# Peptides against a protein of PDB entry 3V4L, part 238

Target 1, 386 residues: chain A of PDB entry 3V4L
Amino acid sequence: GQPLAKDKVALLIGNMSYWEHPKLKAPLVDVYELTNLLRQLDFKVVSLLDLTEYEMCNAVDEFLLLLDKGVYGLLYYAGHGYENFGNSFMVPVDAPNPYRSENCLCVQNILKLMQEKETGLNVFLLDMCRKRNDYDDTIPILDALKVTANIVFGYATCQGAEAFEIQHSGLANGIFMKFLKDRLLEDKKITVLLDEVAEDMGKCHLTKGRQALEIRSSLSEKRALTDPVQGAPCSAEALVRNLQWAKAHELPESMCLKFQCGVHIQLGFAAEFSNVMIIYTSIVHKPPEIIMCDAYVTDFPLDLDIDPKHANKGTPEETGSYLVSKDLPKHCLYTRLSSLQKLKEHLIFTVCLSYQYSGLEDTVEEKQEVNVGKPLIAKLDMHRGL

## One batch from the design tools (peptide; made by RFdiffusion4, then SolubleMPNN)

Design b2_p23_7_s3 (from b2_p23_7, 9 letters changed)
Fold by OpenDDE base, seed 3:
Structure b2_p23_7_s3 (fold): chain B 386 residues (1-386), chain A 23 residues (1-23)
Amino acid sequence: as target 1 above (386 residues)
Amino acid sequence: MTKLVSTASLSAQTSYEPRPGFL
């Protein structure tokens, strides 16, 4: 019969805003596009940008809680990385310069933990450099991996080689995602799909002799990312998994705020990633005696590190929200919250209405506090222990 | 100008300017 997945879960991490290392651009687009494709394949996708070491560890732990016997697990990483002695290390945004294995996440350790979950398929897509780190002489003592015959690695580059992104004036994919996205929805064994991606990349004159896809697989069965999920979750474990994923993806409900002056504001929320939310405000009703009226959001929790100069923009693009801007309502003020994983408390903020009456020179302000609870990934309390 | 930029951080990042006409 056709292989069935008990469920499908993906963790996508894109690190680009490094503190001590060169900033990247492609991970933003690559994580977003891959998220949308994997959702079309019925994956439960957690998508995270710009994680610290601690935040990456917690994201992996939460991902492992979503894994169980016969579940398909996919880990994608785009960012800085290295490979020492056949071990792949993902570099967090807070990593020192130079970094070592103690500052990084070892992919083979994650694989070991996935094997303990008795997963149906383990896919690793590593869009990072595989050069040796000569500042790290640590030889990881890896315990022998179990013979599970269900592992697939897609490395964006060869061992000891660099991975590349395309930098231009606009948004662009990394080289790996540029070719992967065109094949990802195909109903093929995952190793066959990746082999076709490798052939497509190998035809590209830009990357010829610089970057080539490497496939490492022990996959003995014909498993595809298109394999259907088994019908209705009958197990308590499947219910728990569905609830955990749902918590990480729950947006605040849209609110209609009414001010004493008779102005009505719609407050809306959109997810760009599991840790990135856009707040937008629009005036839905204004008394005719009010000539000018603006609705600003302010007084955010300090943990979010929101610069007021980047809040309340007239376009999503001015906030850095280039990807979801098409799905947002027009003629709003937009604010991007890019670090929801840092939120320890409820998201409480102020909506400030600034308005002017016809024939009065003075601007009047009214304020309302809004509590939207813990949005998206903030429900998982990824800071438990700091 | 479009550039290929390495995602390497500790080694000297190789950047390549694509030859005109390959994009």
Scores: peptide ipSAE 0.366, ipTM 0.800, DockQ to the pose 0.219
Fold by OpenDDE base, seed 4:
Structure b2_p23_7_s3 (fold): chain B 386 residues (1-386), chain A 23 residues (1-23)
Amino acid sequence: as target 1 above (386 residues)
Amino acid sequence: MTKLVSTASLSAQTSYEPRPGFL
């Protein structure tokens, strides 16, 4: 029979906004597109952008809590990275220059922890450079991995080589995701699927002799990303996993705010990623005596580091949100909260209505405080221990 | 112009411009 997954869980990390290293662009698009594809494959997807070392550790810990016997685990990483002594290191956005293993997450350590969960399949998709870091002389003593015969690594590039992104006048994928996305939905053994992606990449004149996919696998069974999830969660652990995932993906409910002047504002929320939310405001009712009015969001928690210059934009794109703009309501003001993992408390902010009456030159302001609790990933308290 | 840019951090990033006509 076709293998069944007990459940399917994916953690996708895209690091692009490095403090001490060159900024990347592809991880934004790659994580977003992969999230949408894995959701079509019935994966529970946690998608995170621009994580610090501490936030990456916590994201991995929360991902490991979603894993159990027979669960399919997929880890995708797009960002800076290196490979020393056959160990892959993912580089956090706050990593120093130069970074060392102590500043980075070792993928083989994550694999060890996944093997302790008795997972049905472990897939690592590593869209990073695999150059040696000569500033890191540490030899990680890794414990011997268990022989689980359920492991697949897709490396975007060969050992010692660079991974590449396409920089064009618009958004573009990394080279690996450009080819992976076209095959990912195919009902094939994951190693066969990745081999076809390797062939497609090898035919591309841009990448030929520069980047090639490496597949490393110990996969004894015909497991595919298309493998159906076993029916209704029959175990307490499966219920806990479903609740934990749902908790991390709960958006605030849309609100209708009523101001004293009689203006009504719709406040709405959209997830771009598990740690990135768009707030949008629209005027849904305006008394005829009010000639002009706008509804701004302000007074965000300092932990979110919201630049007011990027808040309250007439388009999602002006906030830096290029991906979800088609799914958002039109004719709003938009604000992008890109770091929900930093939120220590409830998301409390002010909606400020600025308006003008017919025949008055002066603008009037009314304010309402809004508490939306902990949206999305902020419910997991990824800052616990800072 | 499409540019291929490496994700290398600790070394000089290699950049390749595709030859005109391969896009």
Scores: peptide ipSAE 0.358, ipTM 0.801, DockQ to the pose 0.216
Fold by OpenDDE base, seed 5:
Structure b2_p23_7_s3 (fold): chain B 386 residues (1-386), chain A 23 residues (1-23)
Amino acid sequence: as target 1 above (386 residues)
Amino acid sequence: MTKLVSTASLSAQTSYEPRPGFL
């Protein structure tokens, strides 16, 4: 029969906004597009942008909690990275310059932990440079990997080589994702799919002799990303996994706020990523005696580091949201919360309505506090231990 | 102007300009 996955779980990390390193652009688009494709493949996807070392560790730990016997696990990483002694290191956004292994996440350590879960398939897609870091001479003592015959690595580049992104006036993929996305939905053994992606990359004149896909696998079975999920969750562990994933993807309900002046505000929420949410507000009712009214959101938790200058924009694009803007309602004010993993408390904020009556010079303000609980990834309490 | 830019951090980033007509 066709192989069945007990479940399918993916963690996608895109690091771009480095503190001490060159900023990247491709991970934004790459994580977003890959998220949408993996969702079409019935993956439970956690998508995270711009993680610190601590936040990356917690994201991996939460991902490992979703893994169990016969589950398909996929880890995608786009960002800075290096490879020393055949070990791949993912670089967090807070990594020092230069960074070392103690500042980074070792992919082979994650693989070890995935093997302990008796997973049905382990896929690593590493969209990072594989240059040696000469500032780190440490040889990580990794425990011997088990012979599980279910491992696939797709490296965006060859050992010791650079990975590249396309920089132009608009949004563009990294080179690896540019070709991967066109084949990802194909019902093929994952190693065959990646080999076809490697051939497509090899035909590209931009990357010929500069970047080539490397496939490393021990996959003995015909496993595909298209393999169907086993029917209704029969185990308590499968129910817990489904609940844990659902918690990390629960948006606040859209609400209608009613002010004393008779103005009604629609407040809505959209997920861009598991740690990035757009809040949008619109005036849905205004009494005729009110000539002008503006509604804005303010008083966000300090943990979110929201600059008021970037809040309450007339377009999603002015907030830095270029990907979900087509799916958002028009004629709102938009605020982008880009660091929901930092939220220690409930998301409490103020909706302020400023308005003017016909024939009065003075502007009146009404405020309403809104508590939406912990949205999206904030339900996982990824800050536990700080 | 479209550029191919490396994601390298600890070394000088290599950048390539595509020849006209390759995009």
Scores: peptide ipSAE 0.365, ipTM 0.802, DockQ to the pose 0.213
Fold by OpenDDE base, seed 1:
Structure b2_p23_7_s3 (fold): chain B 386 residues (1-386), chain A 23 residues (1-23)
Amino acid sequence: as target 1 above (386 residues)
Amino acid sequence: MTKLVSTASLSAQTSYEPRPGFL
């Protein structure tokens, strides 16, 4: 019979905004497009941008809590990385220059932990460089992997090689995602799908002799990303997994704020990623005596590192939100919260209404404090220090 | 102009400019 997944869970990490390293661009688009494709495949997707070492560890731990017997686990990483002695290291955004294995997440350690969960399939898609790091002489003593025959690695590049992104005047994919996205929805064994992606990438004149897909697999069964999820979650663990995923994707409800001057503001929320939310404000009612009126958001928690220069923009794109802008309402002021994983407390902020009456030169301000609880990934207490 | 840029960090990032008209 066709294999069935007990459930399907994906963690997608895109690191771009490195502190001590060159900034990347492709991970933004690649994580977003892959998220949308995996959702069409009935994956529960957690999508995270720009994680520190600590935040990456916690994201992996939370992902491992969603894994169980017969669950399909997919880890995608796009960012800086290296490979020493066949061990792949994902580089956090706060990694020092130079970084070492102690500053990075070892993919083979994550694989070991996934094997302990008795998963139905383990897929790693590593969109990173695989060059040796000569600053890291550490040979990880990894315990021998269990013989589970359910592992697939798709490496964006060959051992010792670089992975590439396409830099244009606009947003573009990494090379791996450019080809992967065209085939990801195909009902094929995952190793066959990746082999076809490798062939398509090998036909590309841009990457010929520079980047090639490597597939490493022990997958003995005909498992596909298209494999149906087993019916209604009957186990307590499946219910917990569904609830945990739902919590990580719960947006605040849209609110209508009423000011004393008679102005009504709609406050809305949109998810770009599991840790990235757009707040938007729109004037839905204005008394005729008020000639000018704007609704700004301010006084965000310091943990979110919100630069006021990038808040309250007339377009989503001016906030750095290029992907969800088509789905957002028009004629708003937009603010992008890109670090929701840093939020320890409730998201409390101020809506400031600035307005002017006809025939008065002075602007008037009214303020309302708003508490939206813990949005999206902030509901997962990723800050529980062990 | 299209540019391929490596995701390498510790080594000098290799970048390739495709010839005009090949994309």
Scores: peptide ipSAE 0.365, ipTM 0.801, DockQ to the pose 0.220

Design b2_p23_7_s4 (from b2_p23_7, 8 letters changed)
Fold by OpenDDE base, seed 3:
Structure b2_p23_7_s4 (fold): chain B 386 residues (1-386), chain A 23 residues (1-23)
Amino acid sequence: as target 1 above (386 residues)
Amino acid sequence: MTELVSTASPSATTSYEPEPGFL
């Protein structure tokens, strides 16, 4: 019969805003595009941007809690990375310069933990450089991997080579994601799909002799990303997994705020990523005696490091939200909350209404505090231990 | 202008003019 997945879970990490390293741009678009494709494939997707070492460890731990016997696990990483002695290291945004294995996440350690979960398929898509790090002399003593015959690595580049992004007009795509996205929905064995992606990438003149896809697989079965999820949750563990994923993706409900002046504001929320949310405000009712009326958000938790100069923009694009802007209501003020993984408390903020009456020169302000609880990934308390 | 940027650190940036229709 066709293989069935007990469930399908993906963790996507895109690191771009490095502290001590060159900033990247492609991970933003690549994580977003891959998230949308994997959702069409019935994956439970956690998508995270700009994680510290500690936040990456917690993201992997939460991902491993979503894994169980016969579950398909997919890890995608886009960012800086290296390969020493056949071990792949993902570089967190807070990694020092130079970084070492002690500052990085070893993919083979994650694979070991996935094998302990008795997963049905383990897919790693690594959109990072595979150059040796000569500043890291650590030989990782890894335990022998189990012979599970269910492992697939898609490396964006060959051993010892670089991976590249194409930057144009402020947007960027990784070369790997550019070709992967065109085939990802195909009902093919995952190794056959990746081989076709490798052929397509190999036709690209830009990357010829610079970057080529490497496939490493022990996959003995015909498994595809298109394999259907087993319908009924058969266990208490499957229910817990579904609840844990749902918890990490719960948006605040839209609110209608009523001010004493008779102005009504719609407050809405949209997810860009599991750790990135857009807040938007709109005036839905205004008394005719009020001539000017603006509704802005302020007084955010300090943990979010929100610059007020970047809040309350007239367009989503002015916040840096280029990807979800088409799905947002128009004629709002927009605020992008990145780094929701840092939120220790409830998301409490102020909605301030600034308005002017006809025939009065003075601006009047009314304020309402809003508590939306812990949105999205903030429900997982990924900051626990900082 | 289109740039091909290495995701290595330290990275070498190579500026490239894309062929028409590559983007």
Scores: peptide ipSAE 0.332, ipTM 0.782, DockQ to the pose 0.200
Fold by OpenDDE base, seed 1:
Structure b2_p23_7_s4 (fold): chain B 386 residues (1-386), chain A 23 residues (1-23)
Amino acid sequence: as target 1 above (386 residues)
Amino acid sequence: MTELVSTASPSATTSYEPEPGFL
């Protein structure tokens, strides 16, 4: 019969905003596009940008809690990385320069933990360099992997080679995602799908002799990303998985704020990623005696590191939100919260209405505090232990 | 100008002109 997944879960990590390393661009687009494709494949997707070592460890731990017997697990990583002695290391944004294995997440350690969950399929898509790090002489002592015959690695590049992104005047995919996205929805065995992606990449004149997809697999069964999820969650574990995923993707409800001057503001929320939310404000009612009014958001928790210079923009793009702008209401002020994984408390902030009356030169301000609880990934308390 | 940027650190950058419709 057609193979069934008990459930399908994906963790996507895109690291771009490195502290001590060159900034990347492609992971933004790659994680977003892959999220949308995997959602069409009935994956429960957690998508995270710009994680520290600690945050990456916690994201992996939370992902492992979603894994169980017969569940399909997919880990995608885009960012800096290296490979020493056949071990792949994902580099967190806070990694020192030079980084070492002690500052990085070993993919083979994650695989070991995934095998303990008795998963139906383990897919790793590693959009990172596989060049040796000569500053790391550590040989990881890994326990022997179990023979589960359900593992697939798609490496964006071959062993000892570099992976590339395309930087142009705008946003673009990495080379791997550029070709992967065109085939990802195909009803094919995952290794066959990746082999076709490798052939398509091999036709690219730009990366010929520089980057080539490598597939490493022990997958003995015909498993595809298109494999249907087994029907309604009948186990306690499946219910917990569904609730945990839903909890990590719960947006605050849109609200209407009423000010004493008679101005009404709509406050709304949109998810760009599991850790990235857009707040938007719009004036929905203005008394005629008020000639100008704007609704600013301010006084965010310090843990979010919100630069006021990038808040309250007339376009989503001016906040750094290029991907969801089409799905946002027009004629708002927009603020991008890009680090929701850092939020220890409830998201409390101030809505400040600045307005002017006809015939008065002075601006008047009214303020309301808003508590929206823990939005999106902040509900998982990924900071537990700091 | 279009650039291929390596995701290695230290990274390598290669400038190129892509064919029309590659981007």
Scores: peptide ipSAE 0.298, ipTM 0.761, DockQ to the pose 0.199
Fold by OpenDDE base, seed 2:
Structure b2_p23_7_s4 (fold): chain B 386 residues (1-386), chain A 23 residues (1-23)
Amino acid sequence: as target 1 above (386 residues)
Amino acid sequence: MTELVSTASPSATTSYEPEPGFL
């Protein structure tokens, strides 16, 4: 019979806004496109951008809580990375220059923890360099892996080689995701799918002699990303997993604010990623006596590190939101919250209405405080240990 | 001009002309 997954869970991490390292661009697009494809494959996807070491550790811990016996686990990482002694290291955005293994997450340690969960399939898609880090001579003492015959690594590049992104005038994928996205929905054994991606990448003149996909697999069964989820979530563990994922993806409800002047504002929320939310405001009713009227959001929690110069933009693109702009209402003011993982408290902020009456020179302001609770990933309390 | 940028640190950059329809 066709293999069944007990459930399907993916953690996607895209690190691009490094503090001490060159900034990347492709991880933004790659995580977004892969999220949409994996959702079409009935994966529960957690998508996270620009994580610190501590935040990456917590994201992995929360991902491991979603894993159980017969669950398909997929980890995707796009960012800086290296490989020393056959161990793959993902580099957090706060990593020092030079970074060492003590500043990074070892993928083989994550694999060990996934094997303890008795997962049905473990897929690692590593869109990072595999070049040796000459500043790290640490030989990690890794615990012996179990023989589970259910592991697949898709490395964007060969051992000791670099992975590349295309930087052009627009948004572009990394080289690996450019070819992976065209085949990801195919009903094929995951190793066969990745082999076809390797062939497609191998035909590209840009990657020839620079980057080639490497597949490492112990997968003894014909498992695919298209494999259906087994039945209704009738187990207590499946219910807990569904609730935990739903908790991490709950948007605030859209609300209509009414001001004393008779102006009505629609306040709306959109998810770009599990840790990135767009707030948008629009004037839905204005008395005819009011000639000018704008609705600004301000007074955000300090933990979010929101620069007011980047808030209340006339377009989503001016906030740095290029991917969800088509799905957003037009003619709003937009604010992008890019670090929801940092939120310790409820998201409380002020909506400020600035307006002018016909025949009065002075602008009038009215303010309302809004509490939307903990949006998206902020519900997982990724900072509880600090 | 299009650049291939390595995701290594330190990285290498290679400039190229893309083929029509590659982007």
Scores: peptide ipSAE 0.327, ipTM 0.811, DockQ to the pose 0.199
Fold by OpenDDE base, seed 4:
Structure b2_p23_7_s4 (fold): chain B 386 residues (1-386), chain A 23 residues (1-23)
Amino acid sequence: as target 1 above (386 residues)
Amino acid sequence: MTELVSTASPSATTSYEPEPGFL
């Protein structure tokens, strides 16, 4: 019979905006597309961009809290990485140059912790380089892994090789995700699916002799990403898991703000990722005596490091949001909050209405403070240790 | 011009012309 998953949980991390390393582009698209595909597969997906070491550790800890006996766990990582002595290291955005194992997350440590949860399936999709880091002479003493026969690694490249992205004038996937996305929804054993992805990648002239998919598995059962989730949550732990995931994906409700001048604005919220939210404002009512009016968002918490030059844009794309623009309402001002994991307090900001009356040259301003609580991933308090 | 960019640090970049319909 087809195996049942007790639940399906995925953590997707895309690191691109490195401080001391070359910036990447593909992780943005790859995490977004993979999120949408895994959601169609009934995964509970946490999708995170541009995490520091501390934020990555906390994201992994929160992911591990969602894992339990018979749960399918999937970890995807796109970013800089290396492999020393058969240990895979994911590089955080704040990693120094050169980075070492003490600045990075070891995938095999995460696997150990997943095995302690008695998961039904552990899938690692590692879209990173596997080249040795000659600046890291540390041999991590890892505890012996348990024999669980439920592990699959899909490496974007071979041991000691580089993984590549395609950079052009538009948005593009990394090489691995370009081929993975076309097959991910297929009802096949995950190792068979990845083998077909390896064959498709092997036909690409660009990657021939440069990058090839490597599959490392210990999977004794016919498990697929398409395996149905067990019905109603039968345990208290499954209910808690569902509530924690739902909490981490709760958007603020859309608000209608009324100003003293009689202007009404709609304030709306959209999730691009679990840590990336777009705020949009639109004028929904304007008195006829007001000839011009705009509704700006300002006075954000300092922890979000919002550059005002990228706020209140006439298009989502001008904020750096290229992916969700089709799903957003048109004719708004848009602001992208890309670091919701940094939010220590409630998201409080000001809506500033700037307007002009007919026959008056002077611009008038009205301000209203808005408290939307902790949106999305900010509800997990990923900074509780700082 | 399309670039193949390594996700290693330091990154290696290779410029290429993609085949029509590859992008």
Scores: peptide ipSAE 0.292, ipTM 0.768, DockQ to the pose 0.203

